# Peptides against a protein of PDB entry 5EIB: the designs that were tried, part 253

Target 1, 366 residues: chain A of PDB entry 5EIB
Amino acid sequence: VDLEPGTMDSVRSGPFGQIFRPDNFVFGQSGAGNNWAKGHYTEGAELVDSVLDVVRKESESCDCLQGFQLTHSLGGGTGSGMGTLLISKIREEYPDRIMNTFSVMPSPKVSDTVVEPYNATLSVHQLVENTDETYCIDNEALYDICFRTLKLTTPTYGDLNHLVSATMSGVTTCLRFPGQLNADLRKLAVNMVPFPRLHFFMPGFAPLTSRGSQQYRALTVPELTQQMFDSKNMMAACDPRHGRYLTVAAIFRGRMSMKEVDEQMLNVQNKNSSYFVEWIPNNVKTAVCDIPPRGLKMSATFIGNSTAIQELFKRISEQFTAMFRRKAFLHWYTGEGMDEMEFTEAESNMNDLVSEYQQYQDATAD
Target 2, 366 residues: chain A of PDB entry 5EIB as posed
Amino acid sequence: VDLEPGTMDSVRSGPFGQIFRPDNFVFGQSGAGNNWAKGHYTEGAELVDSVLDVVRKESESCDCLQGFQLTHSLGGGTGSGMGTLLISKIREEYPDRIMNTFSVMPSPKVSDTVVEPYNATLSVHQLVENTDETYSIDNEALYDICFRTLKLTTPTYGDLNHLVSATMSGVTTCLRFPGQLNADLRKLAVNMVPFPRLHFFMPGFAPLTSRGSQQYRALTVPELTQQMFDSKNMMAACDPRHGRYLTVAAIFRGRMSMKEVDEQMLNVQNKNSSYFVEWIPNNVKTAVCDIPPRGLKMSATFIGNSTAIQELFKRISEQFTAMFRRKAFLHWYTGEGMDEMEFTEAESNMNDLVSEYQQYQDATAD

## One batch from the design tools (peptide; made by RFdiffusion4, then SolubleMPNN)

Design b2_p24_3_s2 (from b2_p24_3, 15 letters changed)
Fold by OpenDDE base, seed 2:
Structure b2_p24_3_s2 (fold): chain B 366 residues (1-366), chain A 24 residues (1-24)
Amino acid sequence: as target 1 above (366 residues)
Amino acid sequence: SSREKYLEKLKKKVEKALEYRKKK
């Protein structure tokens, strides 16, 4: 789905364009112009029914519909505005199904789009209310990984998208292979989401590899385990040492000893015990899949529900507040039928979410 | 204290969330 035809043509002409049914390409003509309100109330609202008809048709063809997976950007108008409209409409029609998202957070290091703080804040408000599981893929963190870890002088969207695809492949491993922990979206939500509003995950991946860098060094299970808990391997721009883990899932892929994995996972928990909440028993889950990712002997994917994720929301809130106090570009949103109250409600709900994470961070078992 | 009332509210939220996880 896109509000621009040219992006859809690039997917259709790509090496994987044939895996999608032609009738499932739904696109607009005018785009959202990086405006959330165009995506949500005007251009996106005109297209949403055609998307819902496709969603219904594909849902009816499923033998066992678990839920929905959306991949979208929160900085642009289409991914943020139309993406959150689709989430709302799907939630209304399928209230008993899991809503899972891969939500790409904007960064001033990657995009010059001035209104990204508005689009992100308005989107986070919708994600808090209408998703069950949200993987926070932060363009800030992806850029920092490319620059600092992968030593890329000028990270491209191709480099960022490689990290996103590796992470998405990692976190979906348990859904795609039989006999795994978190084998369905509902079990993942039960294990990872202790509180309904606190469903934002920081993913991490090891080993971090660029396109064309054949890392000939096979990592060991101890090295993979240590790297998963390193802040430099997190795809969200927050330091887990500034918060506490509510829940963790670790997904190992490749031929390895389950005993060695369990020993290393116990050791890393014991070394990092101060960074976990003490009042959630058995809050770390480990899975091992014998099938490695393509081009690697082994990998590990981390999913963290951490109170440190508040750093990401604080960054967006600070940028939002600096623009909103000046009423910068508000007429572009109000001209599409939005009220200034929707901005204030979205800011308030995101600040409440930050406060909730801080509250659980400061909670002791006393 | 305001802190004790806050911790009690937090305990009740934690209990409700643990019950929610058992029912899900």
Scores: peptide ipSAE 0.016, ipTM 0.405, DockQ to the pose 0.019; fails the geometry check
Fold by OpenDDE base, seed 4:
Structure b2_p24_3_s2 (fold): chain B 366 residues (1-366), chain A 24 residues (1-24)
Amino acid sequence: as target 1 above (366 residues)
Amino acid sequence: SSREKYLEKLKKKVEKALEYRKKK
C-alpha cells in the first residue's frame, strides 16, 4: 500500500514482485507529502476502504487468522498517517486479532525531513493505543550499525533495509516454523508484554560483521549470545544498560546444542542481572530453530522489552517539542483539518509512556 | 470500552477532516 504509484511499480518490477497478487497492490495518485494529517485524515482516508476490502478478502482466505503485521515508517506521511489509520480500522473490524507492527523510527542522521518528529509523535500516540506488539526499528540505530559495526562509510537505504529484513526474518522465525516458542502472535504478546501499554520492543540481530572481518569470526553460540545482548547490536538507539529488561526473547537459528544455548543464556542473564527487573519471574525466553538464515550457519535474534526504550521516545519528544513550541509547519497539519490539541494529546501520551517505563525501571521487589 | 470510544472519536475526526477538505 502506498499513496504514491511509483513505489508499487518498483515493488512489482522487483525481483520478488511476482510473489504478491496484483489485486493486492493498493495505491493512491497523490502522496502524503510527509504529512501525517494527509495520510490519516485526507489522502489516506480516501484510500483506506480499498485497502480494507483487500484485507477482508485475504483474512477470509486464512484457515487461522492470528492477526496482522504492518511494516511502516513513522517519519513519512503515508506510513505514519495512513498506517495508523489502517491499524485503527483493522482494529475496529478485528478486535480479537493481534496487531503487530514493524515501526521504523525517523532519525535526522538518515533524513532531512523536518516534520518527521511530528509524524512520529502522532504515530506513537496511535501505536500505544492500537497495537499489541511494536518492533521499534530505529533508523538512527540502523545508521550507527552500518557505519560503526559494518564499517560502511556511506550507508545507503539498501544497507539499512538489509538490517530491517534480517531483523524481521529473525523475529518471525517462531511464527514461520512449527513447534517453537512463541509459535503464534498471542503467545508472543503473553510472554513479552506484561503491561498492555509497554509493548514496544527493541530488536537485535547477530551476527553483525563487517565484510573485512567476516572471514575471521567464528560463529559460535557464545559469540552470538554476547553480540545479541550488546547495545551496539540493538536496532533501537537505546542502551539497555540505562534501563531494565521487563522481558526478553532470544531466537537462535541453525544447528546448535540446546544445552549450550541454555548455558550461554543463563550466563548472560547472570552477567547482566542488574539490567533485569527482579519482580518478573521467568522473563527470559529462548527458542532454537534448526533452520539457519540464508547465507549463515547460525544466527541469534533478540527481542527486548526494556525500559531503556524510553531513550528513543525522549529523543523524538525533544525534537517534537523544539518544533511545536515554535509552531513550525503546524499550518500544514491544521490545513488538513487537524486541531493543535491533537499534537498536545500525542505529546502528553508519549510523555506518559516514558513516565510509565521509568516507574517500572525504578520499581523494586518489596 | 475505552478503545471503542477512541475508534468512534477517530471516525468522527476523519469524517470532519474529509468534510473540511471538500470545502477548500
Scores: peptide ipSAE 0.227, ipTM 0.812, DockQ to the pose 0.727; fails the geometry check
Fold by OpenDDE base, seed 5:
Structure b2_p24_3_s2 (fold): chain B 366 residues (1-366), chain A 24 residues (1-24)
Amino acid sequence: as target 1 above (366 residues)
Amino acid sequence: SSREKYLEKLKKKVEKALEYRKKK
C-alpha cells in the first residue's frame, strides 16, 4: 500500500515483485507529502476503504487468521498517517486479532523530512492504543550498525533495509516453522507483553560482521549469545544497560546443541542480572530452529521488552517539543482538518508511556 | 555539505510531488 504510484511500480519491477498479487497493490495518486494528517485524514482516508476490501478478502482466504502485521515508517506521511489509520480500522473490524507492527523510527542522521518528529509522535499515540506488539526499528541504530559494525563508509537505504529484512526474518522464525516457541502471535504477546501499553520491543540480530572480518569469524553459540545482548547489535537506539528487561525472547537458528544454548542463555542472564526485573519470573524465553538463515550456518535474533526503550521516545519527544513550541509547520497539519489538540494529546500520551516505563524500571519486588 | 545535499533531495522530492499534482 502507498499513496504514491511510483513506489508500487518500483516494488513490481523488483526481483520479488511477482510474490505479491497484482490486485493487492493499492495506491493513491497524490501522496502524503510527508504529512501525517494527509495520510490520516485526507489522501489516506480516501484510499483506506480500498485497502480494507483487500484486507477482508485476504482474511477470508485464511484457514486460521491469527492477526495482522504492518511494516511502516513513522517519519513518512503514508506509513505514519495512513498506516495508523489502517491499524485503527482493522482493530475496529477485528478486535480479537493480534495487531503486530514493524515500526521504523525516524532519525535526524537519516532524515527525509523536517516534520518527522510530528509524524512519529502522532503515530506512537496511535500505536500505544491500537497495537499488541510493536518492533521498534530505529534508523539511527541501523545507521550506526552499518557505519561502526559493518564498516560501511556511506550507508544507503539499501544497507538499512537489509538489516530490517534480517531482523524481520529472525523475529518471524517461530511463526514460519512449526513446533517453535511463540508459534503464534498471541503466544508471543502473552510471553513478551506483561503490561498492555508496554508492547514496544527492541529487536537485535547476530551475527553482525563487516565484510573484512567475515572470513575470520567463528560462529559459535557463546559468541551469538554474547552479541545478541550487546547494545551495539540492537536495532533500536537504546542502551539496555540504562534500563531493565521486562521480558526477553532469544531465537537461535541453525544446527546447534540445545544444551549449549540453555547454558549460554543462563550464563548471559546471570552476568546481566542487574538489567532484568526480578519480579517477573521466567521472563527469558529461548527457541532453537534447526533451519539456518540463508548464507549463515547459525544466527540468533533477540527480542527485548526493556524500559530502556524510553530513550527512543524521549528523543522523539524532545524533537517534537522543540518544533511544537514554535508552532513550526502546524498549518500543514491543521489545513488537512487536524485539530492542534491532537498534537498535545499525542505528546501527553507518549510522555505518560515514558513515565510508565520508568515506574517499572524502578519497581522492586515488595 | 550533507545538509545541502539533504535540502536538495528534499527540494527534488517536493518538486516531484508538485509536478505529479500538476499532471493530475
Scores: peptide ipSAE 0.006, ipTM 0.341, DockQ to the pose 0.024
Fold by OpenDDE base, seed 3:
Structure b2_p24_3_s2 (fold): chain B 366 residues (1-366), chain A 24 residues (1-24)
Amino acid sequence: as target 1 above (366 residues)
Amino acid sequence: SSREKYLEKLKKKVEKALEYRKKK
């Protein structure tokens, strides 16, 4: 789905374009112009019914519909505005189904779009209310991984999207292979989300290795485990050492010893015990899938629900507040039928979310 | 599930603790 036709042609011409049904390509003509309100109230609102018709058709074809997975950007107008409209409409029609998102967070290091803080804040407001699970994929963290870890001098959107794809493949492993921990979206939510509003995850993937060092790197369970818990390997721009993990899931892929995985996972928990909440027992879950990812002997994917994610929301809030106090570009949003109060409500809800994470971070086992 | 019941009990314990902190 897109408000621009050219993106659909790019997907169709891609190496996997033929796996999608032609009728499942829904697109507009005018785009959202990086405006959330245009995606949510005008251009997106005109297209949403056509998308819902496709969603219904595909849902009816499912033997057992677990829920929905959306991949979108929070910086643009289509992914943020129309994406959150679609989430709201799907939640209304399917209130008992899991809503899972891969939400790409904007960064000034990656995009020059000045209104990204508005689009992100307005999107986070919708995601707090209408999603059950949100993987926070921060363009800043992806850029930093590409530059620092992968040794890419000039990271491209292709390089960032490769990390996103690897992560998405990793976190969905348990859903795609039978007999795994978190074999359905609801079990994942029950395991990862102890509190309904605190459903924002820090993903990570291992191995991350520069092209120049790939040939020299042994892929071992200890190395995967260590890299997966490294703050520099988080795909959200927050330091897990500044917060506490509420819950963690680790998904290993490849032929490895379950015993070795359990030993290394116990060791890393013990080493990082100060970064976990003490009042949630058995808050680390481990899965092993014998099928490696394509081109790797083994991998590990990390899913962290940490109170440190508040750093990401604080960054967005600070940028939002700096723009909103100046009333910068508000007329672009209000001109699409949005009320100025919706900005204040979205800011308030995001600040409340930050406060909630802080309260749980400061909670002791009494 | 036993886990859902545990999490619901935990939620109520934390909510009570947070209310107690707001009253101090």
Scores: peptide ipSAE 0.025, ipTM 0.444, DockQ to the pose 0.020

Design b2_p24_3_s3 (from b2_p24_3, 11 letters changed)
Fold by OpenDDE base, seed 1:
Structure b2_p24_3_s3 (fold): chain B 366 residues (1-366), chain A 24 residues (1-24)
Amino acid sequence: as target 1 above (366 residues)
Amino acid sequence: SKRDEYLKKEKEKVEKALAYRKAK
């Protein structure tokens, strides 16, 4: 789905364009112009019913509908505005189904789009209320991984998207292969989301290796486990050491010893015990899939629900507040019929979310 | 539910914004 036709043409002409049904391409003509209000209230609102018709058709064809997965950017008007509109509409029609998102967080290091803080804040407001699970994929973290870890001098969107794809493949492993932990979206939510509003995950992937070092690196379970818990491997720009894990899931892929995985997972938890809440029992879940990812002997994917994710929201909030106090670009949104009060409501709800994370970070076992 | 009320409110906002656009 896009409000611009050119994106759909790029997907169709791409190496994987044939994997999508032609009738499932829904697109507009006018675009959102990086304006959340265009995506949510005007251009997107005109297109959303056509998307819902496709969603309904595909849902009816499912033998067992678990829920929905949306991949979108929170910086752009289509992904943010229309994406969140679509979530709301799907939630209205399918209230009992899981809503999962892969939400790409904007960064000024990656994009020059000045209104991204507005689009992100307005989107987070919707995601807090209308999603069950949100993987926070932060373009800032992706850029830093590409630059620092992968030793890419000039990271491209292709390089960032490669990390996103690896992460998405990792976190969906349990959904795609039978007999795994978190084999359905609802079980994932039960294991990962102890509090309904606190459903924002920091994903991570291992191995992350520069092209020059890949040939010389033996991949071991201990190395994967250590890298997976390293703050530098998080796809969200927050330091887990500044917060506490509420819940963790680790998904290992490849031929490895379950015993070795369990031992290493126990060791890493013990080493990082200060970074876990003590009042949630059995808050670390581990899965092993014997099928490695393409081109790797083994991998590990991390899913963390950490109070440190508040750093990401604080960053967005600070940028938002700095713009909103100046009423910068507000006329672009109000011109689409949006009220200034909705900005204040969104800011407030995101700040409440930050406060909730902080509360649980500071909570002691009674 | 609080969720249903929220979704209803969001729907009303969308409808209002669409009406505003059509009036421009």
Scores: peptide ipSAE 0.019, ipTM 0.521, DockQ to the pose 0.758
Fold by OpenDDE base, seed 2:
Structure b2_p24_3_s3 (fold): chain B 366 residues (1-366), chain A 24 residues (1-24)
Amino acid sequence: as target 1 above (366 residues)
Amino acid sequence: SKRDEYLKKEKEKVEKALAYRKAK
């Protein structure tokens, strides 16, 4: 789905364009112009019914519909505005199904689009209320991984998208292969989301490899385990050491000893015990899939529900507040039928979310 | 438990927010 036809044509002509049904390409003509309000109330609102018709058709063809997975950017008007409209409409029609998102957070290091803080804040407000699970994929973190870890002098969207695709492949492993921990979206939610509003995940991946690097160093289980808990491997721009893990899932892929995995996972928990909440017992889950990812002998994917994720929301909130106080570009949103009150409500809800994470960080076992 | 009390409060917040949006 896109409000711009050129993006859809690029997907259709791409190496995987043939895996999608032609009728499942739904697109507009005018685009959102990086405006959340155009995505949510005007251009996106005109297109949403056509998308819902496709969603219904595909849902009816499922033997067992678990839920929905949306991949979207929170910086752009289509992914942010129309994406959150679509989430709201799907949630209304399928209230008993899991809503899962891969939400790409904007960064000034990656985009010069000045209104991204508005689009992100308005989107986070929707995600807090209408999603069950949200993987926070932060363009800030992706850029930093490409630049510092992968030593790319000029990271491209292709480099960032490679990290996104590896992460998405990792976190969906248990959904794609039978007999795994968290084999369905609901079980994942039960294990990962102890508090309904605190459903924002920090993903991580090991080994981190550039798309052009043919030299996959085979990592050992100890090295994979250590890298998964390293802040430099997190796809969200927050330091886990500044918070506490509520829950963790680790997903290993490849031929390895389950015993060695369990030993290393126990060791890393014991070494990092101060970074876990003490009042959630057995809050680390481990899965092993014998099937490695393509081109790797083994990998590990991390899913963290950490109170440190508040750093990401604080960054967006600070940028939002600095723009909103100046009423910068606000007329672009109000001209599409938005009220200034919606901005204040979204800011307030995101600040409440930050406060909730901090409360859990500071909570001790009685 | 403190967990159960909070889970209840957060669930009530989500339900209230959803109800508020359906009423608009």
Scores: peptide ipSAE 0.017, ipTM 0.371, DockQ to the pose 0.055; fails the geometry check
Fold by OpenDDE base, seed 5:
Structure b2_p24_3_s3 (fold): chain B 366 residues (1-366), chain A 24 residues (1-24)
Amino acid sequence: as target 1 above (366 residues)
Amino acid sequence: SKRDEYLKKEKEKVEKALAYRKAK
C-alpha cells in the first residue's frame, strides 16, 4: 500500500515484486507529502476502503487467521498517517485478531523531514491503543550500527533496510517454522507483553560483522549470545542498561547444542540480572530453529520488552515539543481536518507511556 | 507482595483476554 504510485512501481520492478499478487497493490496518486493528516484524514481516508477490501479477501483465504503484520515508517505521511488509519480500521473489523507492527522510527541523522516528530507522535498515540505488538526499528540505531559496527562510512537506506530485513526475518522465524517457541502471534503477545500498553519491543540481531572482519569471526553460541545482549546491537536507540527487561525472547537459528544455548542464556541473565525485573518469573524465552538464515551458519535474534524504550519516546517527545510550542507547520495538519487538541492528546498519551515504563522500571517486589 | 499480585493479575487479565480472542 502506498499513496504514491512510484513506490509501488519500484516494488514491482524489484527482485521480489512477483511474490505479491498484482491485485494486492493498492496505491493513490497524490501522496501524503510527509503529512500524517493527509495520510489519516484525507488522501489515506479515500484509499483505506480499497485496502480493507484486499485485507478482507486475504483474510477470508486464510485457514486460520492469527492477525495482521504492518510494516511502516512513522516519519512519513503514508506509513504514519495511512498506516495508523489502516490499523484502526482493521482493529474495528477484527477486534479479536493480533495487530503486529514493524514501526520504523524517524531520526534526524537519516532524514531531513522537519515534521517527522509530529508524524511519529501522532502515530505512537495510535500504536499505544490499537496494536498488540510493535517492533521499534529506530533509524538512529540502524545508522549507528551501520557506521560503528558494520564500518560503513556513508550508510544508505539500502544498508538500513538490510538490517530491517534481517531483523524481520529473525523475529518471524518462530512463525515460519513449526514446533518453535512463540509459534503464533498470540503466544508471542502472551510471552512478551505483560501489560497491554507496554508492547513496544527492542529488536536485535546477531551476528553483526563488518565486511573486513567477517573472515576472522567465529560464529559460536557464546559470541551470538553476548552480541545479542550488547546495547550496540539494539535496533532501537536506547541503552538496555538504563532500564530493565520486562520480557525477552531469544531466537537462535542454525545447528547448535540446545544445552549450550540454555547455558549461555542462563549465564547472560545471571550476569545482567540487575537489568531484568525480578517480579516477572521466567521472563526470558529461548527458541532454537535448526534452519539457519541464508548465508549464515547460525544467528540469534533478540526481542526485548525493556523500560529503556522510554528513551526513544522521550527523544521524539522532545523534538515534538520544540516544534509544537512554536506552532510550526500546524496549519498543514489542521488544513487536512485535524484539531490542535489531537496533538496535545498524542503528546500526553506518549508521556503517560513513558511514565508507565518508568513506574515498572522502579517497581520492586514490595 | 501486593504489587506482585497486582502485576500478576494484570498479566493474567492480558493472557485471558488474548486467550479469549484466540478461542473465538
Scores: peptide ipSAE 0.013, ipTM 0.316, DockQ to the pose 0.024; fails the geometry check
Fold by OpenDDE base, seed 3:
Structure b2_p24_3_s3 (fold): chain B 366 residues (1-366), chain A 24 residues (1-24)
Amino acid sequence: as target 1 above (366 residues)
Amino acid sequence: SKRDEYLKKEKEKVEKALAYRKAK
């Protein structure tokens, strides 16, 4: 789905464009112009019913509908505005289904779009209320991984999207292969989300290796485990060492010893025990899938629910506040039917979320 | 612990809310 037709042509012409049904391509003509309000109230509102018709049709064709997965950017107008409108409408129609998102967070290191803090804040407000699980994929973290770890001198959107794709493939492994831990979206939510509003995940992937080093790297369970818990491998721009893990899931792929995985997972938990909450028993879950990802002998995917994710929201909030105090560009949003109160409500809800994470970070076992 | 009971109750509330939504 896009408010611009050219994006759909790019998907159709892509190497996987033929796997999608032609009728499932829904697109507008005018675009959102990086305006959340245009995506949510005007251009997106005109298109949403046609998207919902496709969603209904595909949902009816499912033998067992678990829920929905949305991939969107929070910096743009379409992914943020129309994406959150679509989430709201799907949640209204399918209130008993899991809403899962892969939400790409904006970064000033990657985009020059001045209004991204507004789009992100308004989106997070919707995601707090209307999603069950949100994977926070931060463009800042992706850029830093590409530059520092992958040794890419000039990271491209293609390089960032490759990391996103690897992560999405990793976190969905348990959903795609039967008999695994978290084999459905609901079980994942129950295991990963101890508190309903605290459903924002820090994803990570291993191995991350520069092209020049790939041939020389021995992929081992200890190395995957170590890299997966490394703060530099997190695809959200926060340091897990500044917070505490509420819950963790680790998904290993490839032929490996379950015993070795369990031993290494125990070792890494013990080594990092100060970075876990003590009051959630068995808060680390491990899955092993015998089927490796394409081109790798083995991989590990990390899903962390950490109170350190508040650093991401604080960054967005600071940028938002600096713009909103100046009333910068507000007329672009209010002209599309938004009230200035919606900005204040979104800011408040994000600050409340940060406070909730901090409260659970500071909470000791009684 | 009181916290384990709270977490259990919150999980039960979420499960009940999801079950209630499924039954409508």
Scores: peptide ipSAE 0.006, ipTM 0.309, DockQ to the pose 0.027

